# Peptides against a protein of PDB entry 3PUK, part 99

Target 1, 227 residues: chain A of PDB entry 3PUK
Amino acid sequence: ERGLKSVVWRKIKTAVFDDCRKEGEWKIMLLDEFTTKLLSSCCKMTDLLEEGITVIENIYKNREPVRQMKALYFISPTPKSVDCFLRDFGSKSEKKYKAAYIYFTDFCPDSLFNKIKASCSKSIRRCKEINISFIPQESQVYTLDVPDAFYYCYSPDPSNASRKEVVMEAMAEQIVTVCATLDENPGVRYKSKPLDNASKLAQLVEKKLEDYYKIDEKGLIKGKTQS

## One batch from the design tools (peptide; made by RFdiffusion4, then SolubleMPNN)

Design b2_p12_5_s3 (from b2_p12_5, 4 letters changed)
Fold by OpenDDE base, seed 3:
Structure b2_p12_5_s3 (fold): chain B 227 residues (1-227), chain A 12 residues (1-12)
Amino acid sequence: as target 1 above (227 residues)
Amino acid sequence: EIELENLAAKLK
């Protein structure tokens, strides 16, 4: 039906670029590992130029200051990415850009958010969560980015049980962002495996879908869709 | 409807 890549791009355009766009203004865009993959999967450099992005920079790398330009940070809410942002704005003398617009791909924990606020709140013009935590591969296929998920999910060591639950929660959350992006509340199917990981993940997804649509921004309850 | 198959294949 609708290509997942195009849907993702339209959401990013609306939630990020249209949100911070100023006529005649160019911005530098900072990306991390995940958002580099994300944008590469659903747009071209020409698309970004049309949205007022002049240069794309890797947030992890050392960069020369461009103090006259505002920066658009499209990043994951991770300690690594946040720390890199803080280094860009941590001191007046070391401020790399004129101001920052921050768009997180997922929910930013309060601990990280408070750290940002305490350090460089005056430099931030916008901070928003857009809830896209997956990479579209094709029209009906996407991938998740949860570090070490395979190791913990398939580890025979019982001591990894707690971490396994954490990664399962993270995967479930990312799947829900796919559903939210498509405006769907689907049933969840799985193929049973010896370790029951698929069953556990399915249950988590169902629970999170229920919570998401129950407490959405519009206060609406969305019933199950046929997808 | 979402079908969950092969967790390793869905993760990058």
Scores: peptide ipSAE 0.018, ipTM 0.323, DockQ to the pose 0.026; fails the geometry check
Fold by OpenDDE base, seed 1:
Structure b2_p12_5_s3 (fold): chain B 227 residues (1-227), chain A 12 residues (1-12)
Amino acid sequence: as target 1 above (227 residues)
Amino acid sequence: EIELENLAAKLK
């Protein structure tokens, strides 16, 4: 058993592949930078084949149209990834694929969602958010994908203070997705350092956990767990 | 419980 990797894979299988599965149908899967890392961490190509994926393509690259096949977009809710999707379906005459299933790895901002709806709604068969914004490494180890996090968190430049806060928020959100994936509402501990980074992050995580478990996906309230 | 340690080492 792969521990956290197995849990992540099972969640993806249920939330993505089972959700859009049609018997006898093969799909092209489009990945971005984050989801490439995510899938690479928790599955093999053979696993994806078993789920009805014939080929994986990078959403950022120019791709030849395969108009007879439907596409499964498993992507992060970023302007870059969304823009690439829109390029695939924005033109009625030059659609890359027959239709799209979109699964976002996190909450998609309304601005991006509205942009998609306005341009490509007729091509979309499914659009869903799944709450997985971390990379499982080992059974109990994960990594976060927050660009320039180190730089901003440890920058002595006061001008970076606002960006540091944004980075901390992003990190906290990703940590909460780990907890959600594991169905845990843990207490948060931290080691104090010369900088208040750990303390700030801990506070943000606690707050976001409270918000998340106030009303979960099933409308249930979950108390604190022992972890 | 989640323990936040060695934050710098875990940051990208």
Scores: peptide ipSAE 0.020, ipTM 0.322, DockQ to the pose 0.024; fails the geometry check
Fold by OpenDDE base, seed 4:
Structure b2_p12_5_s3 (fold): chain B 227 residues (1-227), chain A 12 residues (1-12)
Amino acid sequence: as target 1 above (227 residues)
Amino acid sequence: EIELENLAAKLK
């Protein structure tokens, strides 16, 4: 049985590193908060070196230009991470790196994509979305990265109802990425009491699974699995 | 491994 960590690493290796690999080429890799946690959970620095990464940099920090090297951005599709990328390539005279390969951990909204395209299209060699929006903890355990999810899901304040829906949507999307990573289309089980949060989340996950496997990356129809 | 941990610490 392959642990979740190994499956995640294999997916990253295939979807990211193999996709942008060039013989004899080293890259600088830029990470955000989520992808730092993600890679830390499933690989070592030695693994990254083997994939042609010479150094890892924090995308949020000011960095010295290395104009002769290409950069691999493995980041979440958030305004914060995208804005940091844009600072690196937005100015023709002040490009931090030679070129960029961008891999998003999730679906990138059109608004963000268009912003990138408008300002940095000439510097981008690759832009791809991969569906990994979770952190593997153990072979059968993962965590989600949804800010304030606990607070909104369990808030007794009715004014937070709309926000609760937003966080549940985000959680459901991330759970689906786990299933996609494992190539599974499971039935969802949940504990219904004392709150209906689990039921709501389960419904969202089921719906998103259906949507995903109707139009997956391979255009294949996958039936329900027993997992 | 050490570098990843260091980066994670810087991001927190």
Scores: peptide ipSAE 0.005, ipTM 0.384, DockQ to the pose 0.026
Fold by OpenDDE base, seed 5:
Structure b2_p12_5_s3 (fold): chain B 227 residues (1-227), chain A 12 residues (1-12)
Amino acid sequence: as target 1 above (227 residues)
Amino acid sequence: EIELENLAAKLK
């Protein structure tokens, strides 16, 4: 059995590196906080070198321009990461790199996508969503990266109810990306707790799984798997 | 566990 880490790496290799690969070409790769953790969990620096990445940079930090090289942005579809990208390509005279390949870890909202199109469309060679929003830990274990998830889900303060719903939605989306990565449509099981958090999350996951496989890349409806 | 050395240092 292939471990989850290997599956994730293979998907990234196929969806990202193979997609933008050109013979003899090296790229600078820009990562955000999530994708740094993601790649660290499933590959080595030597693996990235083999895929034509010469340097890895933090998208949030100021960087020296390397105008002769193309950049590979592997980032989450957040306003923060998108804004950093826009700073790199916002003006022709201030372009940090020759061109950009953008790969989002999840669905990019139209608002963010339109913002990119309006300012940097000529600099973008590729823009794709690869749907990996989780961190593989071991063969069958993964973690989610949702800020303050524990706080909001278990806060006794009723004023946090709205934020709790937002957090649960984000968690459900990330769980669905695990299923998509594994090509699974599982039945969802949960342990009942004093709080209805597990039940609520399960319902969200079931709904999102249904939606995902109704409109998946193959345009096929995938039945429930035994997993 | 493997960490990307150069970026990890920059993110800290």
Scores: peptide ipSAE 0.007, ipTM 0.379, DockQ to the pose 0.023; fails the geometry check

Design b2_p12_5_s4 (from b2_p12_5, 6 letters changed)
Fold by OpenDDE base, seed 3:
Structure b2_p12_5_s4 (fold): chain B 227 residues (1-227), chain A 12 residues (1-12)
Amino acid sequence: as target 1 above (227 residues)
Amino acid sequence: EIEIENLYSKLK
């Protein structure tokens, strides 16, 4: 079995770097908090250099314009990251870079996408969504990035019920991206605890897996794989 | 953490 880190890197290489690769062209890559952690977990700087990345920049920081170079944005579809992108290309001021290739780590909400489209569509050469919303830790271990998940899942305050559901949905989505990355549609099993959190999460994952693998990229129904 | 290198200046 290939380690999870190698699988993740292979997917990023295929979905992002191979997709925008041009012979002899170097790009600046912009990362946010999540994608910085993601790439750090599965590759080295030498790997990125081989893929035509000359500089890595933090999207949240003020950066000097490099108007002659194209930028590769590998970011999460969040308002914060999108707003930073818009500051680079969406203002009446001069653009920070020559053009942008943007790859989101997950589904970009229509509200955010429309905002981008309305303000800086002419600057974008490529815009794609790749389903990688987890951090590989070990060969078969990963971590989820859901803020305040513990607090809301175990809060005794009934006023937090709505937020708990949102958190559960987010976690389920990230688990599904792991399965998608591994090209697996497993049966979902869980251990029950005093609270029904595990059961609820399992149900959400199972439902999302069913939806995701309803029709594969080839137009075929993907059956369940061994768990 | 990935070490950041700026190679653009070397390509000019």
Scores: peptide ipSAE 0.009, ipTM 0.450, DockQ to the pose 0.019
Fold by OpenDDE base, seed 2:
Structure b2_p12_5_s4 (fold): chain B 227 residues (1-227), chain A 12 residues (1-12)
Amino acid sequence: as target 1 above (227 residues)
Amino acid sequence: EIEIENLYSKLK
């Protein structure tokens, strides 16, 4: 199959499932809101079964311990998702699963990463970042996960100026993950509007693309990975 | 949309 969906699936398969695969071993997979949407957009349940996933659980919900099974956490690097993980493994005597494989959909901040290491290090077999912060819709169409982006981008309230900048940066970062996923460094085209949002976003994307590929070309690892 | 299913019976 061709298109963005297949590219995303192949990346997830390689970066996540192949990375933690053990022959004959089944895992429980924990998803958050974003990764549920992400996987729903690019695969079927049968695909996940083929990758050794026997059960999918929502990380936000209370779950019964399955101490004999390892868990695959495919989650966003947010305080909410991380806190849920910490609840699963925060106590040595009451850990929910045998061990954890953690795959973040984006760069995990040092504060969150250090919090995980401090409390759950011995339970973690893998902790990696994969740069997929978008939902593929069609072969050439994707959506961004930036809440209230429209509101802040077009807000006439000056008090929202700082938040607008944060939103613009978040959108730019997610666009860069699309480019990285496609292994592209494209020129950015835009149509100028009265608020010049498109121009600002374009500039941010270009800058972040340059930064991303400069680091990549230097052979430096992006993000935090422990094995 | 991915549905949550209990597939413990498939465990080998």
Scores: peptide ipSAE 0.008, ipTM 0.449, DockQ to the pose 0.020
Fold by OpenDDE base, seed 4:
Structure b2_p12_5_s4 (fold): chain B 227 residues (1-227), chain A 12 residues (1-12)
Amino acid sequence: as target 1 above (227 residues)
Amino acid sequence: EIEIENLYSKLK
């Protein structure tokens, strides 16, 4: 029942907490909407305390400076989250925290990265991308974080076709993160009727899986798994 | 394997 949750937590622990851990050091952790849901789905506050997190703050909220503490930003690579980060460190004289460790839940576009680099580079100790863009619900069930996905996927309005494609791309990418997290390269099955959405999504997932495992984290090509 | 279902069919 908790298989996927455990895997996700283990990945976060390894990729994020172990990566920035310093003995005896406590950090403030900043979360956005997605990562709040993500962590809530796979861990407890006590787990975070064990990982050296003293307090969790919402990145979107106005926060008082704690200049003596380093901050761990576990956030999605979105303009909104990045802008909030920049407000924390954008002013040289008014940095909210001592330093920042940034872990993005997905690929960070160069535009956003460059924006961060240009304004806050000296304050950043880590800036890494992890590949978890889903929320585990149970052992074999997850949800995706794609706003208005239902609306665009099932909209009868042809004017939404372009947005539908964007949504499907995002969904496919997030599904691939599930596979990556589970270290699987599965075959994809779909039930397409009455709409072609499932088949289109399946094709996107297959393509993205191929691309991902051409050069995965280990630089190895992974064959299809039975999952 | 991942199975993708078209949920629209379930709405009818």
Scores: peptide ipSAE 0.007, ipTM 0.365, DockQ to the pose 0.020; fails the geometry check
Fold by OpenDDE base, seed 5:
Structure b2_p12_5_s4 (fold): chain B 227 residues (1-227), chain A 12 residues (1-12)
Amino acid sequence: as target 1 above (227 residues)
Amino acid sequence: EIEIENLYSKLK
Protein backbone atom coordinates (compact mmCIF):
# COMPACT_ATOMS: atom_id res chain seq x y z
CA GLU B 1 0.00 0.00 0.00
CA ARG B 2 1.91 2.99 -1.24
CA GLY B 3 0.27 6.27 -0.43
CA LEU B 4 -0.57 8.66 -3.21
CA LYS B 5 1.82 11.21 -1.68
CA SER B 6 4.77 8.87 -2.06
CA VAL B 7 3.81 8.05 -5.62
CA VAL B 8 3.58 11.72 -6.50
CA TRP B 9 6.92 12.46 -4.89
CA ARG B 10 8.54 9.57 -6.72
CA LYS B 11 7.20 10.84 -10.01
CA ILE B 12 8.45 14.37 -9.35
CA LYS B 13 11.82 13.03 -8.30
CA THR B 14 12.15 11.00 -11.48
CA ALA B 15 10.59 13.41 -13.95
CA VAL B 16 12.02 16.65 -12.60
CA PHE B 17 14.96 16.31 -10.25
CA ASP B 18 16.62 13.29 -11.85
CA ASP B 19 16.09 14.82 -15.27
CA CYS B 20 18.02 18.01 -14.53
CA ARG B 21 20.45 16.66 -11.96
CA LYS B 22 24.05 17.68 -12.32
CA GLU B 23 26.74 16.61 -9.89
CA GLY B 24 27.76 19.34 -7.50
CA GLU B 25 25.25 21.80 -8.87
CA TRP B 26 22.71 23.63 -6.76
CA LYS B 27 19.64 25.24 -8.25
CA ILE B 28 17.08 27.78 -7.23
CA MET B 29 13.57 26.45 -7.60
CA LEU B 30 10.70 28.68 -8.62
CA LEU B 31 7.19 27.66 -7.67
CA ASP B 32 3.75 29.06 -8.33
CA GLU B 33 0.63 28.74 -6.22
CA PHE B 34 -0.27 25.25 -7.37
CA THR B 35 3.19 23.70 -7.24
CA THR B 36 3.76 25.20 -3.80
CA LYS B 37 0.72 23.31 -2.59
CA LEU B 38 1.76 20.21 -4.50
CA LEU B 39 5.25 19.99 -3.06
CA SER B 40 4.02 20.91 0.40
CA SER B 41 1.69 17.94 0.23
CA CYS B 42 4.28 15.32 -0.65
CA CYS B 43 7.73 16.42 0.55
CA LYS B 44 9.74 18.39 3.07
CA MET B 45 12.33 21.07 2.60
CA THR B 46 15.00 18.55 3.55
CA ASP B 47 13.90 16.39 0.64
CA LEU B 48 14.36 19.28 -1.74
CA LEU B 49 17.79 20.02 -0.33
CA GLU B 50 18.77 16.44 -1.03
CA GLU B 51 17.72 16.98 -4.62
CA GLY B 52 20.05 19.93 -5.02
CA ILE B 53 17.63 22.77 -4.35
CA THR B 54 19.20 25.49 -2.26
CA VAL B 55 16.40 28.03 -2.25
CA ILE B 56 12.72 28.02 -3.07
CA GLU B 57 11.27 31.21 -4.46
CA ASN B 58 7.77 32.32 -5.32
CA ILE B 59 7.62 33.04 -9.03
CA TYR B 60 5.01 35.76 -8.51
CA LYS B 61 7.20 37.83 -6.23
CA ASN B 62 9.94 40.22 -7.16
CA ARG B 63 13.26 38.53 -6.57
CA GLU B 64 16.89 39.52 -6.55
CA PRO B 65 18.99 38.17 -9.39
CA VAL B 66 21.29 35.25 -8.72
CA ARG B 67 22.99 35.22 -12.06
CA GLN B 68 25.54 32.54 -11.26
CA MET B 69 22.91 29.91 -10.48
CA LYS B 70 20.56 27.96 -12.71
CA ALA B 71 16.88 27.98 -11.95
CA LEU B 72 14.40 25.14 -11.91
CA TYR B 73 10.91 26.31 -12.76
CA PHE B 74 8.27 23.90 -11.57
CA ILE B 75 5.11 25.70 -12.57
CA SER B 76 1.66 25.37 -14.02
CA PRO B 77 1.21 26.23 -17.69
CA THR B 78 -0.76 29.42 -17.06
CA PRO B 79 -0.30 32.86 -18.58
CA LYS B 80 0.48 34.26 -15.14
CA SER B 81 3.27 31.81 -14.35
CA VAL B 82 4.68 31.97 -17.86
CA ASP B 83 4.67 35.76 -17.80
CA CYS B 84 6.61 35.71 -14.56
CA PHE B 85 9.14 33.37 -16.12
CA LEU B 86 9.45 35.63 -19.13
CA ARG B 87 10.19 38.58 -16.87
CA ASP B 88 13.10 36.60 -15.46
CA PHE B 89 14.60 35.85 -18.88
CA GLY B 90 12.92 38.23 -21.31
CA SER B 91 15.98 40.39 -21.81
CA LYS B 92 19.68 39.86 -21.37
CA SER B 93 19.87 42.75 -18.95
CA GLU B 94 17.02 41.40 -16.87
CA LYS B 95 18.18 37.81 -16.80
CA LYS B 96 17.87 36.80 -13.17
CA TYR B 97 19.50 33.37 -13.40
CA LYS B 98 22.16 31.60 -15.42
CA ALA B 99 19.74 29.28 -17.19
CA ALA B 100 16.33 27.70 -16.80
CA TYR B 101 14.89 24.23 -16.54
CA ILE B 102 11.14 24.34 -17.00
CA TYR B 103 8.78 21.62 -15.92
CA PHE B 104 5.09 22.18 -16.47
CA THR B 105 2.53 20.33 -14.39
CA ASP B 106 0.29 19.88 -17.41
CA PHE B 107 -0.04 20.57 -21.12
CA CYS B 108 1.42 23.89 -22.13
CA PRO B 109 -0.61 25.52 -24.90
CA ASP B 110 1.26 26.24 -28.10
CA SER B 111 0.60 29.93 -27.72
CA LEU B 112 2.43 30.04 -24.41
CA PHE B 113 5.16 27.72 -25.58
CA ASN B 114 5.79 29.78 -28.69
CA LYS B 115 5.92 32.92 -26.59
CA ILE B 116 8.63 31.33 -24.48
CA LYS B 117 10.58 30.17 -27.52
CA ALA B 118 10.44 33.56 -29.15
CA SER B 119 11.81 35.45 -26.17
CA CYS B 120 14.23 33.26 -24.24
CA SER B 121 14.89 29.94 -25.98
CA LYS B 122 18.64 30.29 -25.52
CA SER B 123 18.26 30.40 -21.76
CA ILE B 124 16.24 27.20 -21.54
CA ARG B 125 18.03 23.90 -21.02
CA ARG B 126 14.93 21.77 -20.61
CA CYS B 127 11.22 22.23 -21.09
CA LYS B 128 8.95 19.31 -20.26
CA GLU B 129 5.41 18.49 -19.23
CA ILE B 130 5.19 16.07 -16.32
CA ASN B 131 1.40 15.68 -16.10
CA ILE B 132 0.62 16.21 -12.40
CA SER B 133 -2.28 18.57 -11.86
CA PHE B 134 -3.71 17.39 -8.54
CA ILE B 135 -2.92 17.61 -4.83
CA PRO B 136 -2.53 14.36 -2.92
CA GLN B 137 -4.25 14.33 0.46
CA GLU B 138 -4.32 10.72 1.58
CA SER B 139 -3.46 7.35 0.11
CA GLN B 140 -6.69 7.34 -1.86
CA VAL B 141 -7.71 10.99 -1.74
CA TYR B 142 -6.74 13.93 -3.91
CA THR B 143 -8.05 17.39 -4.66
CA LEU B 144 -8.38 19.25 -7.93
CA ASP B 145 -7.37 22.80 -8.70
CA VAL B 146 -9.98 24.27 -11.00
CA PRO B 147 -10.92 27.83 -10.18
CA ASP B 148 -14.61 28.46 -9.62
CA ALA B 149 -15.49 24.86 -10.38
CA PHE B 150 -18.01 24.71 -7.58
CA TYR B 151 -19.69 27.91 -8.67
CA TYR B 152 -20.16 26.93 -12.29
CA CYS B 153 -21.07 23.31 -11.69
CA TYR B 154 -23.87 24.21 -9.32
CA SER B 155 -24.93 27.56 -10.73
CA PRO B 156 -28.61 27.75 -11.59
CA ASP B 157 -27.86 30.48 -14.12
CA PRO B 158 -28.19 29.06 -17.64
CA SER B 159 -25.73 31.65 -18.90
CA ASN B 160 -23.01 29.69 -17.12
CA ALA B 161 -23.67 26.50 -19.08
CA SER B 162 -20.78 27.04 -21.47
CA ARG B 163 -18.35 27.80 -18.67
CA LYS B 164 -19.59 24.76 -16.78
CA GLU B 165 -18.51 22.57 -19.68
CA VAL B 166 -15.08 24.18 -19.68
CA VAL B 167 -14.45 23.64 -15.99
CA MET B 168 -15.79 20.10 -16.17
CA GLU B 169 -13.37 19.32 -18.96
CA ALA B 170 -10.54 20.78 -16.91
CA MET B 171 -11.53 18.63 -13.96
CA ALA B 172 -11.61 15.56 -16.16
CA GLU B 173 -8.14 16.33 -17.42
CA GLN B 174 -6.80 16.59 -13.89
CA ILE B 175 -8.37 13.27 -12.95
CA VAL B 176 -6.63 11.71 -15.92
CA THR B 177 -3.32 13.04 -14.61
CA VAL B 178 -3.99 11.14 -11.39
CA CYS B 179 -4.54 7.97 -13.36
CA ALA B 180 -1.41 8.60 -15.38
CA THR B 181 0.58 9.19 -12.21
CA LEU B 182 -0.68 5.93 -10.76
CA ASP B 183 -0.23 4.18 -14.10
CA GLU B 184 -3.84 3.09 -14.05
CA ASN B 185 -6.67 2.99 -16.54
CA PRO B 186 -9.63 2.42 -14.26
CA GLY B 187 -13.26 1.86 -14.88
CA VAL B 188 -14.89 5.06 -13.77
CA ARG B 189 -17.57 4.92 -11.09
CA TYR B 190 -19.72 7.72 -9.79
CA LYS B 191 -22.56 8.38 -7.41
CA SER B 192 -25.79 9.48 -9.01
CA LYS B 193 -26.98 12.96 -8.13
CA PRO B 194 -30.04 15.01 -8.92
CA LEU B 195 -27.88 16.79 -11.47
CA ASP B 196 -25.99 15.03 -14.23
CA ASN B 197 -22.66 16.57 -13.26
CA ALA B 198 -21.14 13.34 -11.98
CA SER B 199 -22.26 11.36 -15.01
CA LYS B 200 -20.99 13.98 -17.42
CA LEU B 201 -17.65 14.18 -15.64
CA ALA B 202 -17.33 10.40 -15.66
CA GLN B 203 -17.93 10.28 -19.39
CA LEU B 204 -15.32 12.94 -19.99
CA VAL B 205 -12.80 11.10 -17.84
CA GLU B 206 -13.38 7.83 -19.65
CA LYS B 207 -12.98 9.43 -23.03
CA LYS B 208 -9.81 11.23 -22.04
CA LEU B 209 -8.37 8.06 -20.52
CA GLU B 210 -8.92 6.25 -23.78
CA ASP B 211 -7.26 9.04 -25.70
CA TYR B 212 -4.35 9.18 -23.29
CA TYR B 213 -3.50 5.51 -23.39
CA LYS B 214 -3.88 5.25 -27.14
CA ILE B 215 -0.83 7.49 -27.41
CA ASP B 216 0.64 7.40 -23.93
CA GLU B 217 4.19 8.34 -23.04
CA LYS B 218 5.29 4.72 -23.24
CA GLY B 219 3.69 4.10 -26.60
CA LEU B 220 1.58 1.31 -25.18
CA ILE B 221 -2.11 0.65 -24.98
CA LYS B 222 -2.95 -0.15 -21.39
CA GLY B 223 -5.95 -2.28 -20.56
CA LYS B 224 -8.52 -1.37 -17.98
CA THR B 225 -7.55 -1.68 -14.33
CA GLN B 226 -9.71 -1.87 -11.23
CA SER B 227 -11.01 1.42 -9.98
CA GLU A 1 17.04 20.89 -25.84
CA ILE A 2 13.39 21.69 -25.38
CA GLU A 3 11.40 18.50 -25.23
CA ILE A 4 7.66 17.96 -25.14
CA GLU A 5 7.23 14.30 -24.38
CA ASN A 6 3.52 14.12 -23.71
CA LEU A 7 2.01 13.07 -27.03
CA TYR A 8 -1.50 13.21 -25.65
CA SER A 9 -1.14 16.88 -24.83
CA LYS A 10 -0.38 17.66 -28.45
CA LEU A 11 -3.84 16.53 -29.43
CA LYS A 12 -5.51 19.15 -27.29
Scores: peptide ipSAE 0.017, ipTM 0.513, DockQ to the pose 0.449

Design b2_p12_6_s1 (from b2_p12_6, 9 letters changed)
Fold by OpenDDE base, seed 5:
Structure b2_p12_6_s1 (fold): chain B 227 residues (1-227), chain A 12 residues (1-12)
Amino acid sequence: as target 1 above (227 residues)
Amino acid sequence: ELEIEDLSSKLK
């Protein structure tokens, strides 16, 4: 299977599950809103069981401690998700799990990372950034997770101009993560609109692609491909 | 930033 869902699952399996796998060990997996959707889009519960996940919990919900088990946090690097994690491990007496493996779906800001480091570093066995910030829909279709993207991109209010740029930046980054996941350096195609949003986004994508492949983790230089 | 970054060492 060469569909995007399969590729995404394979990446998660390699970057997350294989990374923290220990023989005979079961983990509780904590998900947030985004990663719930992400995993739901590309795997089944049976797949997770095969990867040593005994149960999935919502990080936002109140949960009973399972202090003898380690927890796998597959979450977005957001204040909300991080705060929930911190509540799980912030106090030694209130630790809900034995230890934590944290895998962020995107770049974790230093501010959030420092909060984690300051409060519960000793409880963390792994902390990694895996760049998957999209939801696979079909073999070559994905959905970006950029809140209010439509609103800001098409807002006639000039006061939203700065936010529009932020949104486009986020969209571009997520598109690049798709390319990275697929190991592609695509030629960007777009249809221009009167607001030139597509053109601006394309430029951002191209720039970020260049940056990524200049210093990618594999040190590879790839030519542009059609996509 | 788009690279897979292991932050584990930074926790020490």
Scores: peptide ipSAE 0.214, ipTM 0.795, DockQ to the pose 0.133
Fold by OpenDDE base, seed 4:
Structure b2_p12_6_s1 (fold): chain B 227 residues (1-227), chain A 12 residues (1-12)
Amino acid sequence: as target 1 above (227 residues)
Amino acid sequence: ELEIEDLSSKLK
């Protein structure tokens, strides 16, 4: 069995740490709630030290400036995390760090990206999307990070239908990131519930998988496999 | 595997 944790860690090493590595340089790493859980699930502090991270800071907390050091932001593309980043670099006179490397765990909306660009583009050395939006639990088990997913998906209130669809979309997106990380294009299986949420989610996942592999510049198209 | 999107060029 392929360990999902090891796969995730390997991807992070390649996509994040190797990408911003500079010989002899240490960085401060900023994490949000999701990436804290993500890294905690697949690595140890000693692993991060080996990758040139001197200290980990919570992006949501007030932090003392360390203006001589560069910062590695490994964060989700959310307004909350981005706003915290902007507080660090939005003011020329109050920059917390020397420069920033930003790695988003998922697609960053243009509106959010443009906000960053307008405020502190000159401080950013890297900005990438690495497509890891899940928490590995077991070798083949993961959890999703979608706020209030359970509530909306199983809400009996029809007024939540629109929000339910948004949540389902987000869940499907995260499942696709798992498949991408594992280099898989699975055939989706599900067990239907009375609300048929599983069927709808399966359809969304299948559609997104098709779209992603069609547009993949690497041309790595895999046939559907059982999963 | 999905292509990693580099947004760095868009900052310029």
Scores: peptide ipSAE 0.223, ipTM 0.803, DockQ to the pose 0.130
Fold by OpenDDE base, seed 1:
Structure b2_p12_6_s1 (fold): chain B 227 residues (1-227), chain A 12 residues (1-12)
Amino acid sequence: as target 1 above (227 residues)
Amino acid sequence: ELEIEDLSSKLK
């Protein structure tokens, strides 16, 4: 399949499940709000079972310890999710699981990483950033996870101008991750609005795509593709 | 960044 959902699933399978897979071993998988939506959009429970996941738990909920099982944390690099992880492993005598594999959906700030390192580094077998920060809807449709995007982008308050730029930067970054996932360098199309948000976003995307595809992972230049 | 990064070594 060539759909966005299948591509996303394949990336998760390769970057997460294949990375931590051990034959005959089952893991508990911990998800947050974003990764719950992400996995729900591109796989079924049966798919996860095939990848060695016995149960899925919400990281935000109070959970009973399963001390003989290893845990796979597929979470966003947010203070909330990280704090929940730290509660699971912060106390040596009260750790909920045998060990942890952590896969962040995006860049983990040094402040959060250092907090993890300081408190529970010995419990962690893997810690990776896999850079999947979008949700596939249809073959050519996806949504972004940018908090308060609507509020800041369409705010009439001039004091929000700086925050608007930050939000647009985040959107552009996530769009580029989709393109990278699909191995596409598309021409950008947009419909302008009175606040020129679409034009600004398009410019940011174009710039980031140009930077990314100057030299790909193999040192090759990639031309524009049709999308 | 758009590349996958393994942070595991930094935990040591």
Scores: peptide ipSAE 0.217, ipTM 0.802, DockQ to the pose 0.128
Fold by OpenDDE base, seed 2:
Structure b2_p12_6_s1 (fold): chain B 227 residues (1-227), chain A 12 residues (1-12)
Amino acid sequence: as target 1 above (227 residues)
Amino acid sequence: ELEIEDLSSKLK
């Protein structure tokens, strides 16, 4: 196994597919925009078939019920994806599928979780956060999923300052998930720019890495690894 | 190896 793609696939296989695997059982898998890109970057359809996925469906699209089959939702913890899930199970109408396994790519806010709990808790067999919020490109390169990141980071408009901060936080958090996936706590390196965005991002990443490993490793800070 | 938060217990 070599490269970031293989590491990501291994994590998904272990955290998602192995977790909900039942012998001889096929599932329908529901993907959103991000997870579609994620899986396409690190596996083939044949790989998914081997993991017991018979059909892949887009969560945003209208779908015919398959009431005898269980559904595997591999989705981002966003209002849009959650709302689509709720339409499948949260209405008084017939459920789309027999049951649901939900695997979120990142932290699910309490507000979203509570909404799920209040409407369709009985339909859910699993609900986990697996913390993969990036797209692997090659062995040491990945792409972040932060909408309009470039626009806000380089916006000269002071009215965008608050949004810029939100974007920077989101970017930092996704970088931390990459490090966590690779089991690394790297020394952050950057090239300074006139707007000092790289420096600010580096500081945020370092802080979040510290917090992550403090929590994840029972209060022990993992030593910095080579980046 | 990584901490995976299992929210399933919180649904009950």
Scores: peptide ipSAE 0.227, ipTM 0.806, DockQ to the pose 0.133

